Peptides against a protein of PDB entry 3OGK. Designs and how they scored, part 61

Target 1, 307 residues: chain A of PDB entry 3OGK
Amino acid sequence: ATPDRLSRRFPNLRSLKLKGKPRAAMFNLIPENWGGYVTPWVTEISNNLRQLKSVHFRRMIVSDLDLDRLAKARADDLETLKLDKCSGFTTDGLLSIVTHCRKIKTLLMEESSFSEKDGKWLHELAQHNTSLEVLNFYMTEFAKISPKDLETIARNCRSLVSVKVGDFEILELVGFFKAAANLEEFCGGSLNEDIGMPEKYMNLVFPRKLCRLGLSYMGPNEMPILFPFAAQIRKLDLLYALLETEDHCTLIQKCPNLEVLETRNVIGDRGLEVLAQYCKQLKRLRIERGADEQGMEDEEGLVSQRG

## One batch from the design tools (peptide; made by RFdiffusion4, then SolubleMPNN)

Design b1_p13_7_s3 (from b1_p13_7, 9 letters changed)
Fold by OpenDDE base, seed 3:
Structure b1_p13_7_s3 (fold): chain B 307 residues (1-307), chain A 13 residues (1-13)
Amino acid sequence: as target 1 above (307 residues)
Amino acid sequence: SAREARLDALVAA
């Protein structure tokens, strides 16, 4: 399919998802002469897809100019923008989006690569948006954005239900968690072990509705902070947790309502047995290989044919 | 992938 063919067939299209690396059966979805660039699609959106409110680019090349054109063309009609594993833009492009799309509800940049010029985009979002429901820059590297802007967003966006962030010190997000009263999902942050203050995170208060969680660098010493609400956890992302097999077993048995688990091979067959025993609501399990499977320290952290 | 690279780095640290 080509952009022009799409608009001719579906002039009232509201949602568009483009993948830069389609499966073999879908290779004709993107003309070869346009490669993985969103430019021709943005042009078509601007000219002919006047009802489009949701855009999802996956593994596409996106320039600041593309984002600026999209932002100005759709303005407050744009409710969802997902830059999923995209590249080619800077924070200037993000600034344009949040400046012109004041009613955006979903903004995702998960695993995108970009050049960071400043933190203005998040500040602008904090100052003017009250519609945001989903904010996701998980697995990105922002060094110039402020946790205070995130707190402001939480305060002003009462429908905010899902937030995934980079490596913010989790204690800097205390104000955010307090403000995000309706938050159901949180991923990211950074838990930093402090030998001199082993309980530095024990007083961390999470939003009452939190049920989907992935804390980065959470170790066994920090894990107990989840225990008070473990029974309400439905999704856990443990990919970036520092938990061994035994730690997995400890946590899993406290999450009887777990529906989705993402973890590394370190869970092991033993962890899978515990999971099967205690988590009867489990719907999805993702086990990713990591460098820890090659380590000598935890040979039990291996998923075999038995599991 | 970026995730895999981060995972490897995390475990190696």
Scores: peptide ipSAE 0.161, ipTM 0.825, DockQ to the pose 0.404
Fold by OpenDDE base, seed 2:
Structure b1_p13_7_s3 (fold): chain B 307 residues (1-307), chain A 13 residues (1-13)
Amino acid sequence: as target 1 above (307 residues)
Amino acid sequence: SAREARLDALVAA
């Protein structure tokens, strides 16, 4: 489909999702004639899709100019922007979005590739937004943003329910967690093992409504921080946790209300047996191959045909 | 991704 055909057929479109390339294509290796650029779509949005409040670009090329045009065209009417596995923009583009779209509710850049110039975009978001419900830059690398801005966002956005971040040290997010009183989902962060302070995270306080969780690099020493509220956990993302088979078994037994589990092959047949025994409400299970599959001498760390 | 690479390194260690 072409942008003009879409607008002619659906002039009152409120939600648009575009997919730019197949799964096998690498981020920045889109042929010039592939049509993976959002530019013509942004032009059409600006001119003819005046009721559009939700935009989702998946695996597309998005420039700062595209984002700037979109931001100015939709302004406070834009409620959702998802840059899902996109590339071609910098943090200047993000700054334009948050500057002009002050009532944005969902902002996602998950797995996008971009050039980071500064942390101004998150600061601007923190200074002016009170509408944010979902913030997701999971699996991205922002080195110039401040955890304090994230805390400010949590304090000012009462409806904030889902936050997924990059590699913030979890202890730097203490203020964020205290402020995010309605937070239900958190993914990311970074738990860093300290042999001299094995209990460094034991006093971490999570939001009371937290039920969907994925802490990056969580090992067996950190895992007990979940035990006080394990019974209320509905979704666990253990894909980037540093848990062995036995650790999985321990945690799973404490999560009887688990509905969604994402993990690596390290869960093993043993972990799957425990999962079946204790998690009767399980709806979805995702098991990925990880580097731990190779070199694991423990056969229990593999999911076989029995699982 | 950089995170995946880091994870792989941590798991391999």
Scores: peptide ipSAE 0.145, ipTM 0.825, DockQ to the pose 0.674
Fold by OpenDDE base, seed 5:
Structure b1_p13_7_s3 (fold): chain B 307 residues (1-307), chain A 13 residues (1-13)
Amino acid sequence: as target 1 above (307 residues)
Amino acid sequence: SAREARLDALVAA
């Protein structure tokens, strides 16, 4: 489909999702006119899709100019922007979005690749937004944003229910978790094992409604921080956890209400057996093959056709 | 992804 055809058929379109080519093609194999650039779509949105409140770009090239145009065109009418596995923009583009779209409810940059100039975009969001419900920059590399701004967002956005972040040290998010009283989902952060301070995370207080969780680099020493509320966990992302098979078994046994599990092959047939035994509400299971499978000679750490 | 690459590095270490 072309942008012009879309607007002619659906002038009152409120939600648009565009998918580009897989990321592998985004660097060297994208013809200029294959449709991977959002520019013509942003132009069409600006001119002819004036009721559009939700935009989802997946695997597309997005420039700062595109974001600026979109931001100014939709302004406070834009409720959802998802830059899903996109590339080509900088934090200046994000700044434009949050500056002009002050009532945005969902802002996602998950797995997007961008040039980071500063942390102003998150600061601006913190200073002026009170509508945010979902913030997701999971699997991104922001190094210049402040956890204090994230805390401010949590304090000011009382409808904030889902936050996924990059590699913030989890202890820097203590204030955020305290402020995010209605948070149901959290993914990301960084748990850093410290042999000298094995209990450094034990006093971490999570939001009371938290039920969907994925803590990056969580090992068996940190895992017990979940035990007090494991029974209320409905979704676990263990893809980036540092848990062995037995650790999986331990945690799974404590999550009888688990509905969604994402993990690596390290769960093994043993872990799958435990999962089947204890998690009767399980709806979705995602198992990835990770680097931990390389060199794993023990059958315990492998998922077979039997599991 | 960048995170996956980092994880792989940690697992390999």
Scores: peptide ipSAE 0.175, ipTM 0.834, DockQ to the pose 0.583
Fold by OpenDDE base, seed 4:
Structure b1_p13_7_s3 (fold): chain B 307 residues (1-307), chain A 13 residues (1-13)
Amino acid sequence: as target 1 above (307 residues)
Amino acid sequence: SAREARLDALVAA
């Protein structure tokens, strides 16, 4: 597919998803000579795809100039921007997006790599957006953004239903959770074990509709914070949790309505047995091979050929 | 990937 061919065939296109070429991958949606850059596509979007409201770039090279051009071209018509595992931009590009696209509903930059200049983009988003439904900068490294801006977003965007963040200390998100009354999904944050304060997270209040969850670095001491609403959990991301096999069993038993589970092989055969026993509505199971596979102390923490 | 790096970091910690 080429940009010009796409616009000629589909001048009224509303949604576009472009996939770059993973290393050693054979297939992609862009010609090889485009080098994985979104630039030619952004040019085409700007000129010929005037009804486009959703843009998804996956594994593409995206510059600040590209983002600026896209932002100005689509402005408030842009409802969705997903920079999925992209690279090449800075937070200045993000600032341009949120400045010009005031009615954006979905903003994703999950697993993207970028240069962080400041936290202005999130602040601008917080100050002017009331339309946001999905915000996702999961698995990113933002050090200059403010949890307060996230709280402001939650307060102003009443349709906010999914938020995935980096390594914010969870306690800094108390105000966010209080404000995010309609939040259904949350991933990220950082739970930090404190031997001197074992109950420091026990008073966390989560949004009442929360049912899709992935707390980073959650250990067995923090896990009980989920128990009050475990029955309503439909999706769990335990990839970055610090749970052993037995901890998985404990949590899974409390989630009878679980539909999606993502975890590491630490779940073990025993965890899978418990999952089968208690989670009859399970639709999707992802077991990731973790670095802990060979270093696990518990023999049960391995998924064998039986599981 | 970032995910892999995080997983590795978890084990290393």
Scores: peptide ipSAE 0.191, ipTM 0.837, DockQ to the pose 0.420

Design b1_p13_7_s4 (from b1_p13_7, 7 letters changed)
Fold by OpenDDE base, seed 4:
Structure b1_p13_7_s4 (fold): chain B 307 residues (1-307), chain A 13 residues (1-13)
Amino acid sequence: as target 1 above (307 residues)
Amino acid sequence: SAREKRLDELVKA
């Protein structure tokens, strides 16, 4: 796509992101310790930044000791902690944060790598926090946390508006969705195809205010679960959906109020045409190009310079 | 990244 063509199709578009995915082999060559250490910064925060409410580390090495020091130094004054693509810590560090920072509003560890010892950090958060607005451990691998704790958080945190999680089975989150009455954004989960129960997800009830959504592994058979509220969707993350070009077209046509779309190159030129036709309020478009550029013989599944 | 790994898995699927 050329900028000029996109501007004509999307006069309200303000942001376009085109990203190529590195090959898996190249990805494995990126060491986890490529970031800088947060230790000097945590020391500075502890000693001199007494009014600091928000901390965001991106691509940093963070130890449990660093998290413990930060937690104790800021305590209930810490409102936001974002560990974005960080590494070096364990769930013990997270436990320290939620134990000492009981009024934290935003907790993010999206795309961070860590050693998982237990699920106590989420349990502690569930038991003591009532202030949480944003919880984001999207693209992480937690195996020891409980969906029940997530439900408890939703019940206790009335201002909870955004939750992004790992690969929870979506059916295990039914209680969470019921409790999260003010939830506006949800990303993650896992939709698992079951040949014996094709309609197992049809009875999912989403929060009434949900307008920003990204379900992992959603295929065309599961996509209809969005149709009842598709008109209220403002942001859609299809990066990890199992939708083909035609599926994209079907869904996009049902989302006339879409403002942000994130998807893969599979949307194709046809999908972009449909997007331009039906989504007049689109502000941001992100297209990830995967390694499939070399393997897809189907021209319709590729975003060309014509689209 | 975890994102890249997941995307690779989806493309293979």
Scores: peptide ipSAE 0.153, ipTM 0.816, DockQ to the pose 0.329; fails the geometry check
Fold by OpenDDE base, seed 2:
Structure b1_p13_7_s4 (fold): chain B 307 residues (1-307), chain A 13 residues (1-13)
Amino acid sequence: as target 1 above (307 residues)
Amino acid sequence: SAREKRLDELVKA
């Protein structure tokens, strides 16, 4: 379909999702920039899709100009923007979005590639937004944004329920967690093992409603921080955790209400057996083949047909 | 992808 055909057919469209072509990293066939440009779609949105409140671009090329045009065209009517695995923009484009779309509820840029100029976009969001429900820049590399702005967002956005971030030191997010009283989902951060201070994370207090969690680089020494609320955990993302088979077993046994598990094959058949035994509410299991399997000496770290 | 890069990093750690 073309943009003009879309607007003619659906002038009252409220939600649009556009998917570009797969990237080379996934299929090794198409270069990263083959996603297609959003420009003609943004033009059409600006001119003819006056009721559009949700935009999802997946694997698209998005420029700052595109974002600026979209922001100005939809302004406070834009409730959702998802830049899913997109590229071509900078933080200036994000700044335009948050400046003009002050009632945005969902802002996602997960796995997007961009040039980071500054942290102003997050600061602007923190200063003016009170509507945010979902913030997701998981698997991105922001170095110039402030955890304090994230805390401010949590304080001001009472409906904030899901936050996924990059590699913030988890201790820098203490204020955020305290402020995010209604947070149900958190992914990202960075847990850094310190042999000299093994309990440095033990006093970390999570939001009371937290039930979907994925902490990056969580090892067995940090894992106990989850135990006080493990029974309420519904979703675990252990893909980037540093847990061995036995650690998986330990954690899984404490999560009887687990509905979704994402992990690597390090869980092993043993972990799957434990999962079956203790997690009767499990609805979805995603096991990715990790590169760590090549380094595993223990057969328990392998998922076979027996699992 | 970012995910693949992170997985590679985990193996190196």
Scores: peptide ipSAE 0.226, ipTM 0.848, DockQ to the pose 0.403
Fold by OpenDDE base, seed 3:
Structure b1_p13_7_s4 (fold): chain B 307 residues (1-307), chain A 13 residues (1-13)
Amino acid sequence: as target 1 above (307 residues)
Amino acid sequence: SAREKRLDELVKA
């Protein structure tokens, strides 16, 4: 479809999702002539889609100028922006969005590639937004943002229910978790092994309503931090956990209300058997191939057609 | 550590 055809057919469109060409990697070079630029769509949104409140770009090229134009055109009417696996922008573009769209509820840049100039965009969001419900920069590389701004967002945004972040040290998010009283979903962070302090995470207090979780680099030593609330877990992301087959079995047995599981092939046939036995409410299962398949793994760490 | 080795493997995949 072309932008002009869309606006003519649906002038009152409220939600738009555009998908670009699939990429093998986040940083893969995209040919300039494939038509994956959002520019013509942003122009059409600005001119003719005046009721649009939700925008989702997937695998598109997005410039700072595109973001600035979109921000100014929709302003406080923009409720959702998802830059899903996009590229071409900097944190200046994000700053424009949060500066002009003060009532944004969902902001996502999961797996997007960008140039990071500073952490001002998150600071601006923290200082002025009270509407945020979903914040997602999972699988991104931000080094200049502050966990204190995330804490401020949690204090100011009472409807904040889902937060996915990059590789923040989990202990730096203690204040965030205390402030985020209504948080239901958390993904990301970084759990770091410390031989000298093996129990450094055991006193971590999670939000009481937390039921969708994916802690990055969680190993068997850290896994017990979930046990006190494992029965309330509905979704578990183990794609980036460091759990073996037996660890999967241990955790799954403690999650009888699990509805969604995402993991790697390391779960094995044994893990799938345990899953079938204990998780009767399971709705979705995602098993990805991991690098662990190429190593010397136990036979239990392989999913067969029987599993 | 064994954990660090696994992290490296995950990043390479």
Scores: peptide ipSAE 0.068, ipTM 0.781, DockQ to the pose 0.170
Fold by OpenDDE base, seed 5:
Structure b1_p13_7_s4 (fold): chain B 307 residues (1-307), chain A 13 residues (1-13)
Amino acid sequence: as target 1 above (307 residues)
Amino acid sequence: SAREKRLDELVKA
């Protein structure tokens, strides 16, 4: 499909999702003729798609100029922007989006690659947005953003229900969790084991409605922080957890209402058996091959074809 | 991904 054909066929389009080529094509090497650049689509959106409120770019090249044009064209009518595994922009582009689209409800840049200039975009979002429902920069490399701005967003955005972040130290997010009273989903952060302070995370208070969770680098020593609300958990992302097979079994047994589990092969056949026994509401299971498989020749850490 | 690389480092440690 071409941009011009889209507007002619669907002048009242409200939601657009564009998919670029798979990652195997290095984003920087995608020619314009491959449909990898969003520029022609942004032009079409700006000129002809006046009812468009939701934009999802997946695996596309997005420049700051593209984001600026989109921001100015849609302004407060833009409710959703998803930059899913995109590249080519900087935080200046994000700043333009949040500056001009003050009523944005969903902002996603999960697994996107970008140049980080500053943390102004998150600060601007914190200062002016009260509409945000979903914020997702999971698996991104932000280093200049402030956890305080995230806390401010939580205080100001009463409908904030899902937040996925990069490698913030979880203890820096205490204020955020306290402010995010309606938060249902949280992924990311960073749990860092401290031999000298093994209980440093035990006082972490999660939002009362939290039921979808993925804490990065959570080990067996940190896992007990979930136990008070484990029965409430409906989705677990354990892909980046540091749990062994037995740890999986322990946690799964405490999550009878689990509907979605994402983990690595370390769950093993035993973990799958426990999952089947205790999680009768399970709807989706994702098992990824982890690098730990190369080191764990332990038969118990492998999901066999029997599982 | 950068996170996968970090995870690999943590698992090897």
Scores: peptide ipSAE 0.146, ipTM 0.828, DockQ to the pose 0.623

Design b1_p13_8_s1 (from b1_p13_8, 9 letters changed)
Fold by OpenDDE base, seed 1:
Structure b1_p13_8_s1 (fold): chain B 307 residues (1-307), chain A 13 residues (1-13)
Amino acid sequence: as target 1 above (307 residues)
Amino acid sequence: ARERRERLRRARE
């Protein structure tokens, strides 16, 4: 479909999801004229899709100008913006979005590639937004944003239920977790093992409603921090955890209400057996090929056709 | 970003 055809057929469209690059295509192989730019769509949104409140771009090329146009066109009517695996923009574009769309509820940049100029966008969001429900910049590389702004967002946005972040040191998020009283989902952060201080993270206090979790670089020494509330965990993202097969078994046994598990081959057939035994409510299982496949060191750490 | 996280994971192991 073309943008103009869409607006003619659906002038009252409230939600738009565009998928650009095929999953199998590499970013460097994108032809210049393959139609992966959001520009013509943003133009159409600005002119003709005046009821649009939710925009999801997946694997699209998005410029700062595109974001600025979108922000100004939709303003406080924009409730959801998802830049899912997009590229081409900078934090200036994000700043425009949060400046003009002050009632945004969902802001996602997961796995997007961008140029980071500063952390002003998150600061602006913290200063003015009280509507945010979902904030997701998981698997991004923001280095100039402040955990304090995230804390401010948590304090001001009482409906904040899902936050996925990059590689913040988890200890820097203590204030955030304390403030995020209604948080149900958290992914990301960075757990940094300290051999000299094995209990570095043991005193972390998580939001009481937390049930969907993915702590990056969580190893067996950090894993016990989940045990007090493991029974309420419904979703685990272990893709970037540093758990071996036995660690998986230990954790899974403590999560009888687990519905979604994302992990690597390291779970092994044994882990899958334990999963089947203890997690009777499991709905989705994602197993990715990880670096674990290359090591062949632990035969138990491989998922076979038997599992 | 996913690849970077994977590299970081490997570096910690």
Scores: peptide ipSAE 0.088, ipTM 0.823, DockQ to the pose 0.164
Fold by OpenDDE base, seed 4:
Structure b1_p13_8_s1 (fold): chain B 307 residues (1-307), chain A 13 residues (1-13)
Amino acid sequence: as target 1 above (307 residues)
Amino acid sequence: ARERRERLRRARE
């Protein structure tokens, strides 16, 4: 539908989700009329959707001007903004959002592509927001944001329950984890192998309520850091872990309450058998066909038709 | 970002 038709039909709309075309198309010449730009929708939101509190753009082109207009139009009424696999904006647009929408509860930029100018947006969020519940910039390439701002957010936002980040060194997040007392979900970070210090991460303390987890680059040497609370884990994201088939088996056996597992085909038929044996509460299984064959040459690291 | 993570994973292995 068109933006104008939407507002006429649903003037009291509170939640809007728009989907663009597959991302592969965004790398080519995009016609202006393909519907991938959020601009006309933001205009309509600003003028006619005065009760809108939740906005989800998926695979859309979003400019800084679009974000600025949205931010000013909705201000503290905006509770949720999800820029899901979007592109076209910079961190200036994010700064506008967090500056004007000080009561935002959910902010997501997962898998979005943007130009990073500075880390001011996260700093501003840290300085003024106390409402945040979900922060997600998973699988993004922020390099100029500070772990200290993330810690400040955790300290100030007592309802913060889910945080997904990029490649922060996990040890830089110690203060964050200590402050995030109500955190239930964490994904991302970076575990860096140190041959000279294999126990580098063993003293890492996680929030007590943590039950949904995905640590990037977690190998078998780091995996034991999960064992003390493995029984309370309900969701695991192992897509970016460095676990072989046997490592999967080891971890899965320790997670009897697992409900959601996301991993690569390296889990193999053996891992699936172990999963079936020990995880009786499993609700969802995602197996991605990764290029595991290039580095993980485990003879069992393949899911067959049997599995 | 996904591709970068995959490259980094491979480099670590």
Scores: peptide ipSAE 0.084, ipTM 0.821, DockQ to the pose 0.162
Fold by OpenDDE base, seed 2:
Structure b1_p13_8_s1 (fold): chain B 307 residues (1-307), chain A 13 residues (1-13)
Amino acid sequence: as target 1 above (307 residues)
Amino acid sequence: ARERRERLRRARE
């Protein structure tokens, strides 16, 4: 489809989702002019899609100029922007979005690649936004943003329900968790083992409504921090946890209301048996082969055809 | 544990 055809057919379009590049294995099969740039679409949005409030770009090339044009064209009418596995922009583009779209509710950059110039975009968001419901920069590498700005966002955005972040030290997010009273979902952070202080995370207080969780690098020593509210957990992302088979069994047994589990093959057949026994409400199960488990797979860490 | 965390971090990039 072409952008001009879309606007002619649907001048009152409110939501647009564009998919660009296929999976990495297919990249070599795509010509250079495959249409992966958002530029022509942003032009069409700016000119003809006056009611558009939700934009989702998946696996597309997005420049700062594209983001700036989009931001200025839609301004406070833009409620959702998802840069899903996109590339080509810098934090200047993000700054433009949050500067001009002050009523944005969903901002996603999950798995996008970008050049980080500064942390101004998150600061600007913290200073002016009170509408944010979903913030997601999961699996990104921001080194220049402040956890204090995240805390400010939590304080000011009463409807904030889902936050996914990169590798913030989890203890730096204590203020954030305290402020995020309505938070239901959290993914990311970084749990760092300290041999000298093995219980440094034991007093971590999570938002009371938290039910979808994925703590990065959570090991068996940190896992007990979930036990007080394990019964209310509906979704677990364990893809980047450091749990062994037995740890999975322990945690799963404590989550009888689990609906979604994402983990690695380390769960093993034993873990799957425990899952079947204790998690009767399970709706979705994702099992991936972890890079950290390559060459270290034993019988317990393998999901066989029996599972 | 540290090495394992680093491997997982790299896998996310």
Scores: peptide ipSAE 0.075, ipTM 0.809, DockQ to the pose 0.185
Fold by OpenDDE base, seed 5:
Structure b1_p13_8_s1 (fold): chain B 307 residues (1-307), chain A 13 residues (1-13)
Amino acid sequence: as target 1 above (307 residues)
Amino acid sequence: ARERRERLRRARE
């Protein structure tokens, strides 16, 4: 469909989701008319979709100008913005969004590619937003944002329930976890092995309602930090965990209420057997081919047709 | 373990 046709047919549209081409195509020379640019849609939103409060762009090209126009057009009426696997913008575009859309509840840029100029966007969000419920920049590369701003967001946003981040050192998020009293979901961070201090993460205090979790680079030495609340875990993202087959078995046995598991082939047939035995409430299982499967000779975990 | 972490990190990029 075209933007103008959408507006004519649904002038009172509140939610819009647009999907572009597969990500692989976005990094090649793409003709301007391929349909992957959000520009014509943003123009239409600005002019004709005055009740739109939720925007989801998936695998689209988004410029800073597009974000600026969207931000100014919708302002505090914008409740949800999802830049899902998008590209073409910088942190200046994000700054415009959080500056003008001060009542935004969901801000997602998961797996998006962008140019990072500074950390001002997160600082601005921390200074002015009290409405945020979901913040998601999972699988992104931010180097200039401050964990302190994330803590401020947690302190000020009473309804904050889901936060997914990039590679923050987990110890830098201690203040964030303490402030995020209602947090139910956390993904990302970075657990870094320290031979000289093997228990450096054992004193981490997680939010009491935390039940959906994905800690990046979690190994068997760090895994025990989950054991005190493993029984309340409903969702696990182990895609970027560093667990072997037996480690999976150990953790799964401690999560009888697990509903969603995402992991790699390393879980193996043994892990699947344990999963079936102990996780009777499992609703969704995602098994991916891990990057470590190729070139890691010591990997024993393999999911076969028996599993 | 460190090499594996680096591999997984690169997979996110």
Scores: peptide ipSAE 0.075, ipTM 0.812, DockQ to the pose 0.187

